Peptides against a protein of PDB entry 3V4L. Designs and how they scored, part 45

Target 1, 386 residues: chain A of PDB entry 3V4L
Amino acid sequence: GQPLAKDKVALLIGNMSYWEHPKLKAPLVDVYELTNLLRQLDFKVVSLLDLTEYEMCNAVDEFLLLLDKGVYGLLYYAGHGYENFGNSFMVPVDAPNPYRSENCLCVQNILKLMQEKETGLNVFLLDMCRKRNDYDDTIPILDALKVTANIVFGYATCQGAEAFEIQHSGLANGIFMKFLKDRLLEDKKITVLLDEVAEDMGKCHLTKGRQALEIRSSLSEKRALTDPVQGAPCSAEALVRNLQWAKAHELPESMCLKFQCGVHIQLGFAAEFSNVMIIYTSIVHKPPEIIMCDAYVTDFPLDLDIDPKHANKGTPEETGSYLVSKDLPKHCLYTRLSSLQKLKEHLIFTVCLSYQYSGLEDTVEEKQEVNVGKPLIAKLDMHRGL

## One batch from the design tools (peptide; made by RFdiffusion4, then SolubleMPNN)

Design b1_p11_3_s1 (from b1_p11_3, 5 letters changed)
Fold by OpenDDE base, seed 4:
Structure b1_p11_3_s1 (fold): chain B 386 residues (1-386), chain A 11 residues (1-11)
Amino acid sequence: as target 1 above (386 residues)
Amino acid sequence: MTELVSTDPKL
């Protein structure tokens, strides 16, 4: 019969904003586009940008909680990385320079843990460099992997080689995602799909002799990303997994704030990623006696590291939000919260209304505190391990 | 021109 997945779960990590290393650009677009494609494939997708070592460990642990017998697990990583002795290391944004294996996440350790879950398929898509790190002399003594015959690695590049991103005037994919996205929805065995992506990359004059896809697989069955999810969640575990995923993707409801002056503000929320939310404010009613009126968001929790210089922008793009700007209402003030994984408590902030009356030169301010609970990934309490 | 930039941190 056609293979069935018990469920399909993906963790996508895009690290760009490194502290001690060169900043990347492609992971933003690559994680976003891959998220949308995997959602069309009925994957439960957690998409995370710019994770520290601790945050990456917790994201992997939460991903492993979503895995169970016959579940398809997909891990995508775009960022800095290295390969020592056939072990792939994903580099967190807070990694020191130079970094070592102790500062990084070993993909083969994650694979071991996925094999303990008796998963139906394990897919790793690693959009990172595979050069040796000569500052890391650690030979990882990995335990022998179980023979599960359900493993696929798609490496964006060959062993000892670099991965590349496309620099253009604007947003562009990494090389791997550029070709992967065109085929990802095809009903093909995942290894056959990746072989076709490798052929497409090999035909491109830009990538020819610079980057080539490597496929490493032990896949005894015809498994595809298009494989249907097995029926209604009939198991307690499937219900828990659905609830846990839904919890991590719940946006705050849009609010209408009423100020004493008679101004009404619409406060809205949009998800860019599981840890990235846009707040937007718009004036929906203004008394005629009020000539100027602006609604700012301020007083955010300090753990979110919100720079006020990037808050309350006239466009989503001025906040660094280039992907969801088409789906946002126009003529708002926009604020991008890019680190929701850091939020320990409820998201409480102030909406400050600044306005002028006709015939008064002085600005008047009114403030309202807003509590929106724990938005998106902040509901997973990734910090509860401390 | 489309330029390829390495994601190598150049340690």
Scores: peptide ipSAE 0.370, ipTM 0.883, DockQ to the pose 0.786
Fold by OpenDDE base, seed 5:
Structure b1_p11_3_s1 (fold): chain B 386 residues (1-386), chain A 11 residues (1-11)
Amino acid sequence: as target 1 above (386 residues)
Amino acid sequence: MTELVSTDPKL
């Protein structure tokens, strides 16, 4: 019979905005495009940008809570990384210069924990460099892995080699995602699909002799990303997993705010990633006596590090939101919250209405506080250390 | 010309 997945869960991490290292560009587009493709494959996808070491650890722990017997687990990482002694290290955005193994997440440690969950399939897609870090002489003492015969690694590059981005004036994929995205929806064994991606990369004149996909697998069964999820969630564990995932993807409801002057503001919310939300405001009703009227958002929680200079923009693109801008309402003011993982409490902020009456020189202000609870990933309380 | 940029931090 066709293999069945008990469920399908993916964690996608894209690190770009490094503190002590060169900034990347491709992970933004790569995580977004891969998220949309995996959703078409009925994956429960958590997509996260620009995580610290602590935030990456918590994201992996929450991902491991969604894994269980016969579940398909996929981890994608795009960012800086290295490989020492056959161990792959993902570099967090807060990693020092130079970084070491103690500042980074070891992928083989994550694999060990996934094997303890008795997963149906473990897929790692590592879009990072595999050069040795000569500042890290640590030999990780890894516990012996179990023989599960359900593991697939797709490395964007060969051992000891670099991964590359496409330098364009606009949005561009990394080299790996450029070829992976064209085949990801194919009903093929995952190792056969990745082998075809490796052939496509090898035929490209840009990548030939610079970057080649490496596939490492022990996959004994014909498992595909297209494998159907086993029917209605009949188990208590499947219901819990569905609720946990739904909780991490719940947007605030759109609100209609009414001010004393008779102005009505529509407040709306859109997800770009699991930790990135766009707030947008629009004036939906204005009395004729009001000649000028602007509605802006302010007084965000300090934990979000919102620079007011980047808030309340006339376009999504001016906030750094280039991917979801086509799906957003037009003629709004836009604010991008890019660090929802940092939110410890409810998202409380102020909507400020500034307006002028016909024949008055003075600007009038009205304010309303808005509490939208914990949006998206902020519901997982990732900052509550045990 | 499409240029490739390494994602190596060059430590």
Scores: peptide ipSAE 0.354, ipTM 0.872, DockQ to the pose 0.702
Fold by OpenDDE base, seed 1:
Structure b1_p11_3_s1 (fold): chain B 386 residues (1-386), chain A 11 residues (1-11)
Amino acid sequence: as target 1 above (386 residues)
Amino acid sequence: MTELVSTDPKL
């Protein structure tokens, strides 16, 4: 019969906004497009941008809680990275310059922990450089991996080589994701699918002799990302996975705020990623005696590091949101919350209505506090270790 | 022109 997954879970991390290293661009598009493709494949996807070391550790721990016997686990990483002695290190956004293994996440340590969960398939897609870090002399003494015959690595590049992004006049994929996305929905053994992606990349005149995909596999079974989820009665563990995933993807409900002046505001929420939300406001009713009115959001929790200069924009694109702008209502003010993983408390903020009456020169302000609870990834309490 | 930019943090 066709192989069945007990469940399918993916963690996607895209690091771009490094503090002490060159900024990247491709991980934004790559994580977004891969999220949408894996959702079509019935994966439970957590998608995270711009994580610190601590936040990456917690994201991996929460991902490992979703893994169990016969579950398919997929980890995708796009960002800076290195490889020492066949160990792959993912570089967090807060990593010092130079970074060491103590500042980074070792993929082979994550693989060890995934093997302890008796997973049905372990897929690692590593869109990072594989150059040696000469500032890190640590040889990780990794315990011998179990022979599980269910591991697949897709490395965007060869050992000791660089990975590349496409710099164009707009949003573009990394080289690996550019070819992976065209094949990812195919009903093929995952190693055969990745081999076809490697052939497609090898035919590209831009990447020929600069970047080549490397496949490392112990996969003995014909497993595909298209393999259906087993429709057996939800084990207690399957219920827990479904609840945990649902918590990480629960948006606040849209609200209609009514001000004393008779103005009505629609407040809405959209997910760009599991840790990135767009807030949008629109005037849905205005009394005729009010000639002008605007609805601003302000007084956000300090943990979110929201610059007021980037809040309340006339377009999603002016907030840095280029991917979800087509699905958003028009004629709003938009604010992008890009660090929801940092939220320790409820998301409480102020909606400020500024307005003018016909024949009065002075602006009037009314304010309402809004509590939307913990949105998206903030429900997982990723900070419970601090 | 489409330019390839390395994701090497040492560049």
Scores: peptide ipSAE 0.310, ipTM 0.837, DockQ to the pose 0.756
Fold by OpenDDE base, seed 2:
Structure b1_p11_3_s1 (fold): chain B 386 residues (1-386), chain A 11 residues (1-11)
Amino acid sequence: as target 1 above (386 residues)
Amino acid sequence: MTELVSTDPKL
């Protein structure tokens, strides 16, 4: 019969805004496009941008809680990385310069933990450089991996080689995602699909002799990303997993705020990623005696590190939100919260209405505090380890 | 020309 997945879970990490290293661009687009494709494949996807070491560890721990016997696990990483002694290291955004294995996440350690969950399939897609880090003399003593015939690595590049981004005047994919996205929905064994992606990359004049996909696999079965999820979650563990994922993807409901002056504001929320949310405000009713009025959001929790200069923009693009701008309502003010993983408390903020009456020179202000609880990934208490 | 830029941090 066709193989069945007990469930399908993916963690996608895109690190681009490094503190001590060159900034990247492709991870933004690559994580977003891969999220949409994996959702069409019935994956439960957690998508995270710009994680610190601590935040990456917690994201991996939460991902491992979603894994169980016969579950398909997919880890995608786009960012800086290195490979020492056949061990792959993902570099967090807060990594020092130079970084070492102690500042980074070892993919083979994650694989060990996934094997303990008795997963049905383990897929690693590593969109990072595989050069040796000569500042890291650490030889990881990895415990012997269990013999499981269910592991697939897709490396964006060869051992000891670089991965590349496409410099374009706009948003562009990395090289690996550019070819992967065209094949990812095909009903093929995952190793056959990745081999076709490798052929497509090898035919491209830009990448030929610069970057080549490497496939490392123990996969003995015909497992595909298209494999159907086994029917209704009958186990208590499957119900808990579905509830955990649903909590991490719950947006605040859109609300209508009514001010004393008779102005009505629509407050809405959109997810760009599991840790990135857009807040938007629009004036939906204005009394005729009010000649001017503006509604802005302020007083965010300090943990979110919101620069007021980047808040309350006339376009989503001015906030750095280029991907979801087509699905957002027009004629709003937009604010991008890019670090929801840092939120320890409820998201409480102020909606301020500034307005002027006809025949009065003085501007009047009204304020309403809004509590939207813990949005998206902030419901996963990623901070419980401090 | 589409330029390829390495994602190597250049340690």
Scores: peptide ipSAE 0.312, ipTM 0.831, DockQ to the pose 0.742

Design b1_p11_3_s2 (from b1_p11_3, 5 letters changed)
Fold by OpenDDE base, seed 3:
Order: sequence, then C-alpha cells, then structure tokens
Structure b1_p11_3_s2 (fold): chain B 386 residues (1-386), chain A 11 residues (1-11)
Amino acid sequence: as target 1 above (386 residues)
Amino acid sequence: MTEIVSTDAQL
C-alpha cells in the first residue's frame, strides 16, 4: 500500500537581509512558492524570513516539537551557507564577517535531533552555497547518526560549489527552486522527484556547468511528499501539535474602528509568512463634511524595528510585499511587519486618523490604540526557550 | 537581461 505519514511538517527559512554579508533576493520568492506548494501537499508549514542565530535555533526547536514517530519532517533553507568536512552550515542574518561554525546552524545536528523523534521521513532541501569556509577550521565532532534509512538531502549545488539566483526585473527565484517547483507536486518517491529536478537543471542552458543538484539518500522505502496524512489525530500529542501549528498561523480578526468624527476604518491583517504580516487600513465610511481623511498606523512596539518611513504606503509593493498584493484589498494604506518573531508582548499600536473638514484649513487628528494580541509566529513565544 | 548571480558570501 502507499505509505501513510502520521503528519507532515515543514520549516522553511529564507535569509536575505544579512548585516555583514551580501544581500540575497531569491529566498523571498522561494520560501513563498515552496510554502504554497507544501500546503497543497497537506504539510503544516512554518515559513520564516531573516532570522538571527538565536531566532533560527528557536525556530528549529519549535519545529522539532512538531516532530514525532512517523511524522514527515522537511527543512528548507535558502540563504548563505557553507560546507566544511561534510557538515552543512546555515548562516544567520546577524552572522559576523567572517563567520564560524559557532555563529551558524549545523544541519547534521538538526538531523540527529530529528532521528531521536523517530520521524517517518527526513527531507533537507539546502539552497545555499557549499563552498568551504577557509576562516573556520573547526571539525565538528558529531555523534554517530542512527541508521534510520529515511533521510534525503537535496543540495542545490555540488560540494565545494556555489548556488545561484536568477535576477530579473522584479521577482527572482533561486536556481534550485526554479526547477523544484515544477515537480514538487508529482506523486513520486522523493529521490526520483529530485533526480528529475537534477535532470531539468542539467538540461537548462543557464544552469549547465554552473549549478548541479546533489542528492544524498538513505531512503529505503517508497516515500513521497504526496503521501497522505493518516486521518484524524488519534493521540493527545498529535492534537497538541496541531494546536501549536494552528496558533502560529492565526491572524488577528479584521476590525471596524469608529472615530468620534463619524469616520469608520477597516483594519485588516494578511500573512505573507509566519513572521511577516501586512496591516492595511481603509476608510469604509466618511461623513460628507469631511473632505479628506487618512488612517495611519503608528506607535508599534520597539522590538519590531518598524521604520515609519516604510509604513502607511499606498501600495503593498511599496512596503516590499510583492507576493500577497493580489489577495489584499485595494485603496488602503499598507504596513509590513517583517519581524514578528521579535515580538515579546502583545502587538499594540495606534491608528491615527488625520482628517480635514470642509471650510477648515486645519487638519484634525483622532487616535485609537489597538491591541491585536500575538499574531502568527509571535504566539509560539520563541524567545522563552533559552 | 536575465542575470545569474552567485549567492556566495565570500565574494
């Protein structure tokens, strides 16, 4: 019979906005597209952008809490990385220049922890460079891995080679994701699917002789990403896991704010990623005596590092939100919260209504404080674990 | 023109 997954869980990390390293572009689109594909495959997906070392550790720990016996685990990483002595290191956005293994997450350590969970399948998709870091001579003493026969690595590139992104006007994919996305939904053994992706990369004139996929597998069974999830959660642990994932994906409810002047504002929320939310405001009712009015969001928690110059934009694209703009209402002011993992408290902010009456030159302001609780990933309290 | 850019941090 077709194998059954007890559940399917994915952690996707895309690091782009490095402090001390070249900025990337592809991880934004790659994490978003992969998230949507894995959701169609009934994966519970946590998608995170621009994580520090501490935030990456916490994201991995929360991912490991979602893993259990017979669960399919998928880790995707797009960002800077290196490979020393057969160990793969994911580079956080706050990594120093030069970085070392002490500043980075070792994928083989994550694999060890996944093997302790008795997972049904472990898939690693590593969209990063595999070039040696000459500034790090640390040889990780790894404990012997268990023989679980359920491991698949898809490396975007060969050992010692670079990974590439396709920069075109607008949205860019990584080379690996460009080919992976076309096949990911196929009902094939995951190693066969990745081999077909490798063939497609090898046929492309852009990638031929620049980047080649490497597959490492111990997978003894015919397991696919299409394998159905076993029915309703039969255990208390499965229920807890489902609830924990659901909390990390709960948006605030849309609010209708009423101001004293009689203006009504719709305040809405949209998820771009598990740690990225768009706030939008729209004027839904305006008294005829008010000639102009705008609803600005301000006074955000300092932990979110929101620059007011990037808030309250007339388009989602002006906030850097190119992916969800089609699903957003039009004619709003938009604000992108890109660091929800940093939120320690409730998301409290001010909605400021600026308006003008017919025949008055002076602008009037009314303010209303809004508490939306902990949105999305901020419900996991990622900061409490250390 | 479509440009292919390395993601190597050591560049």
Scores: peptide ipSAE 0.355, ipTM 0.869, DockQ to the pose 0.795
Fold by OpenDDE base, seed 4:
Structure b1_p11_3_s2 (fold): chain B 386 residues (1-386), chain A 11 residues (1-11)
Amino acid sequence: as target 1 above (386 residues)
Amino acid sequence: MTEIVSTDAQL
């Protein structure tokens, strides 16, 4: 019969805004496009940008809590990385220069933990460099992996080689995602799908002799990303997993704020990623005696590190949101919260209405505090270990 | 022109 997944769970991490290392661009687009494709494949997707070491560890731990017997687990990483002695290290955004194994997440350690969950399939898609880090002399003594015959690694590049991104005047994929996205929905054994992606990369004049996909697999069964999820969640564990995933993807409800002057503001929320939310405000009613009015969001929790210079923009793109702008209402002010994983408390902020009456030169302000609880990934309490 | 840039942090 066709293999069944008990469930399908994906963690996608895109690190681009490094503190001590060159900034990347492709991870933003690659995580977003892969998220949308995996959702079409009935994956529960957690998508995270720009994680610190601690935040990456917690994201992996939360991902491992979603894994169980017969669940398909997919880990995608796009960012800086290295490979020492056949161990792949994902570099967090806060990694020092030079970084070492103690500052990084070892993929083979994650695989070990996934094997303890008795998963149905383990897929790693690693869009990172695989050059040796000569500043890390650590030889990891990894315990022998269990022979589970359900493992697939897709490395964006060969051992000891660099991965590349495409720099255009706009948003572009990394080289790996550019080819992967065209085939990801195909009903094929995952190793066959990746082999076809490798052929497509090899035919491209841009990538030929620069980057080649490497596939490492021990996959005894014909498992595909298209394999159907086993029907209604009959187990307590499946219900818990569904609730945990739903909790991590719950947006605040849109609100209509009414000010004393008679202005009505619509406050709305959109998810770009599991840790990235856009707040937007629009004036839905204005009394005729008010000639001008603007609704600003301010007084965010300090843990979010919101620069006011990037808040309350006339376009989503001016906030750094290029991917979801088509799905947002027009003629708003937009604010992008890019670090929801840092939120320890409820998201409380102020909506400030600034307005002017006809025939008065003075600007009037009214303020309302808004509590939206813990949005998206902030519900997982990734900080409970501090 | 499509520029291809390495994601190597050691550059």
Scores: peptide ipSAE 0.349, ipTM 0.867, DockQ to the pose 0.765
Fold by OpenDDE base, seed 2:
Structure b1_p11_3_s2 (fold): chain B 386 residues (1-386), chain A 11 residues (1-11)
Amino acid sequence: as target 1 above (386 residues)
Amino acid sequence: MTEIVSTDAQL
């Protein structure tokens, strides 16, 4: 019969905004496009941008809680990385210069933990450099892996080589995602799909002799990303997993705020990633006696590190949101919250209305506090270990 | 022009 997955879960991490290292651009588009493709494949996707070491550890721990016997697990990483002694290290955004194995996440350690969950398939897609780090002489003592015939590694580049991104005046993919996205929905064994992606990359004049996909696999079964999920969750554990994922993807409901002056504001929310949300405000009703009226959001929790200079923009693009702007209402003010993983408390903020009456020179202000609870990834309490 | 840039941090 066709193979069945008990469930399908993916963690996608894109690190770009490094503190002590060169900034990247491609991971933004790559994580977004891969998220949309994996959702079409019935994956439960957690998508995270710009994680610290601590936040990456917690994201992996939460991902491992979603894994169980016969579940398909997919880990994608785009960012800086290295490979020492056949061990792959993902570099967090807060990593020092130079970084070492103690500042980074070892992919083979994550694989060990996934094998303890008795997963049905383990897929790693590593869109990072695989050069040796000469500043790290640490030989990781890895415990012996279990013999499982269900592992697939897709490395964006070969051992000891660099990965590349396409830079131009607009949004562009990394080299790996540029080819992967065109085939990812194909009903093929995952190793056959990746081999076709490797052929496409090898035929391109831009990538030929610069970057080559490497596939490492123990996969003995015909498993595909298209494999159907086994029907309605019949176990308590499957119900808990579905509820945990749903909590991490629940947006605040849109609300209409009514001010004493008779102005009505629509407040809305959109997810760009599991840790990135857009807040938008629009004036939906204004009394005719009010000649000027502006609505802005302020007083965010300090943990979110919101610069007021980047808040309350006339376009989503001015906030740094280029991907979801087509799905947003027009004629709003937009604010991008890019670090929802840092939120320890409820998201409480102020909506401020500034307005002027006809024939009065003085500006009047009204304020309303809004509590939207814990949005998206902030529901997972990724801080419980401190 | 489309530029292809390394993602290597060790440059």
Scores: peptide ipSAE 0.353, ipTM 0.869, DockQ to the pose 0.794
Fold by OpenDDE base, seed 1:
Structure b1_p11_3_s2 (fold): chain B 386 residues (1-386), chain A 11 residues (1-11)
Amino acid sequence: as target 1 above (386 residues)
Amino acid sequence: MTEIVSTDAQL
């Protein structure tokens, strides 16, 4: 019979906005496109941008809680990285310069923990450099991996080589994601699919002799990302996994705010990633005696590190949101919350209405506090260890 | 112009 997955879970991390290292661009588009493809494959996807070391550890721990016997686990990472002695290290955005293994997440340690969960398939897609870090001579004492015959690594590049992104005048993919996205939905054994991606990358004249896909696999079974999820959640663990995933994707409901002047504001929410939300405001009713009015959001929790200069923009693109702008209502003011993983408490903020009456020179302000609870990833309480 | 940029942080 066709193999069945007990469930399918993916963690996607894209690190771009490094503090002490060169900024990247491709991880934004790569994580977004891969999220949409894996959702079409019935994966439960958590997608996270710009994580610190602590936030990456917590994201991996929460991902490991979703894994169980016969579950398919997929980890994708796009960002800076290195490889020492066959161990792959993912570099967090807060990593010092130079970074060491103590500042980074070891993929082989994550693999060990996934093997303890008796997973049906373990897929690692690593879109990072694999050069040696000469500033770190630490040899990780890795315990011997179990012989589970269910592991697949897709490395965007060869051992000791660089990974590359294609910079255009607009949105750009990494080289690996550019070819992976065209084949990811194919009903093929995952190693055969990755071999076809490697052949397609090898035809690219821009990257020929600079970057080549490496596939490392122990996968003995004919497993595919297209393998159907085994029917209705029969176990308590499957119900918990479904509830935990649903919590990480719950948006606040759209609200209609009514001000004393008779202005009505629509407040709406959209997810760009599991840790990135767009807030949008629109005036849906204005009394005729009010000649001008604007509704802006302010007084955000300090934990979110929101620069007011980037809030309340006339377009999603002016906030740095280029991917979801097609699905957003037009004629709003837009604010991008890019660090929802940092939110310890409820998201409380102020909606301020600034307006002018016909025949009055002075601008009037009305304010309403809004509590939307914990949106998206903030429901997982990733900070419980502080 | 299409530019190919390394994601190497050790540059």
Scores: peptide ipSAE 0.355, ipTM 0.872, DockQ to the pose 0.810

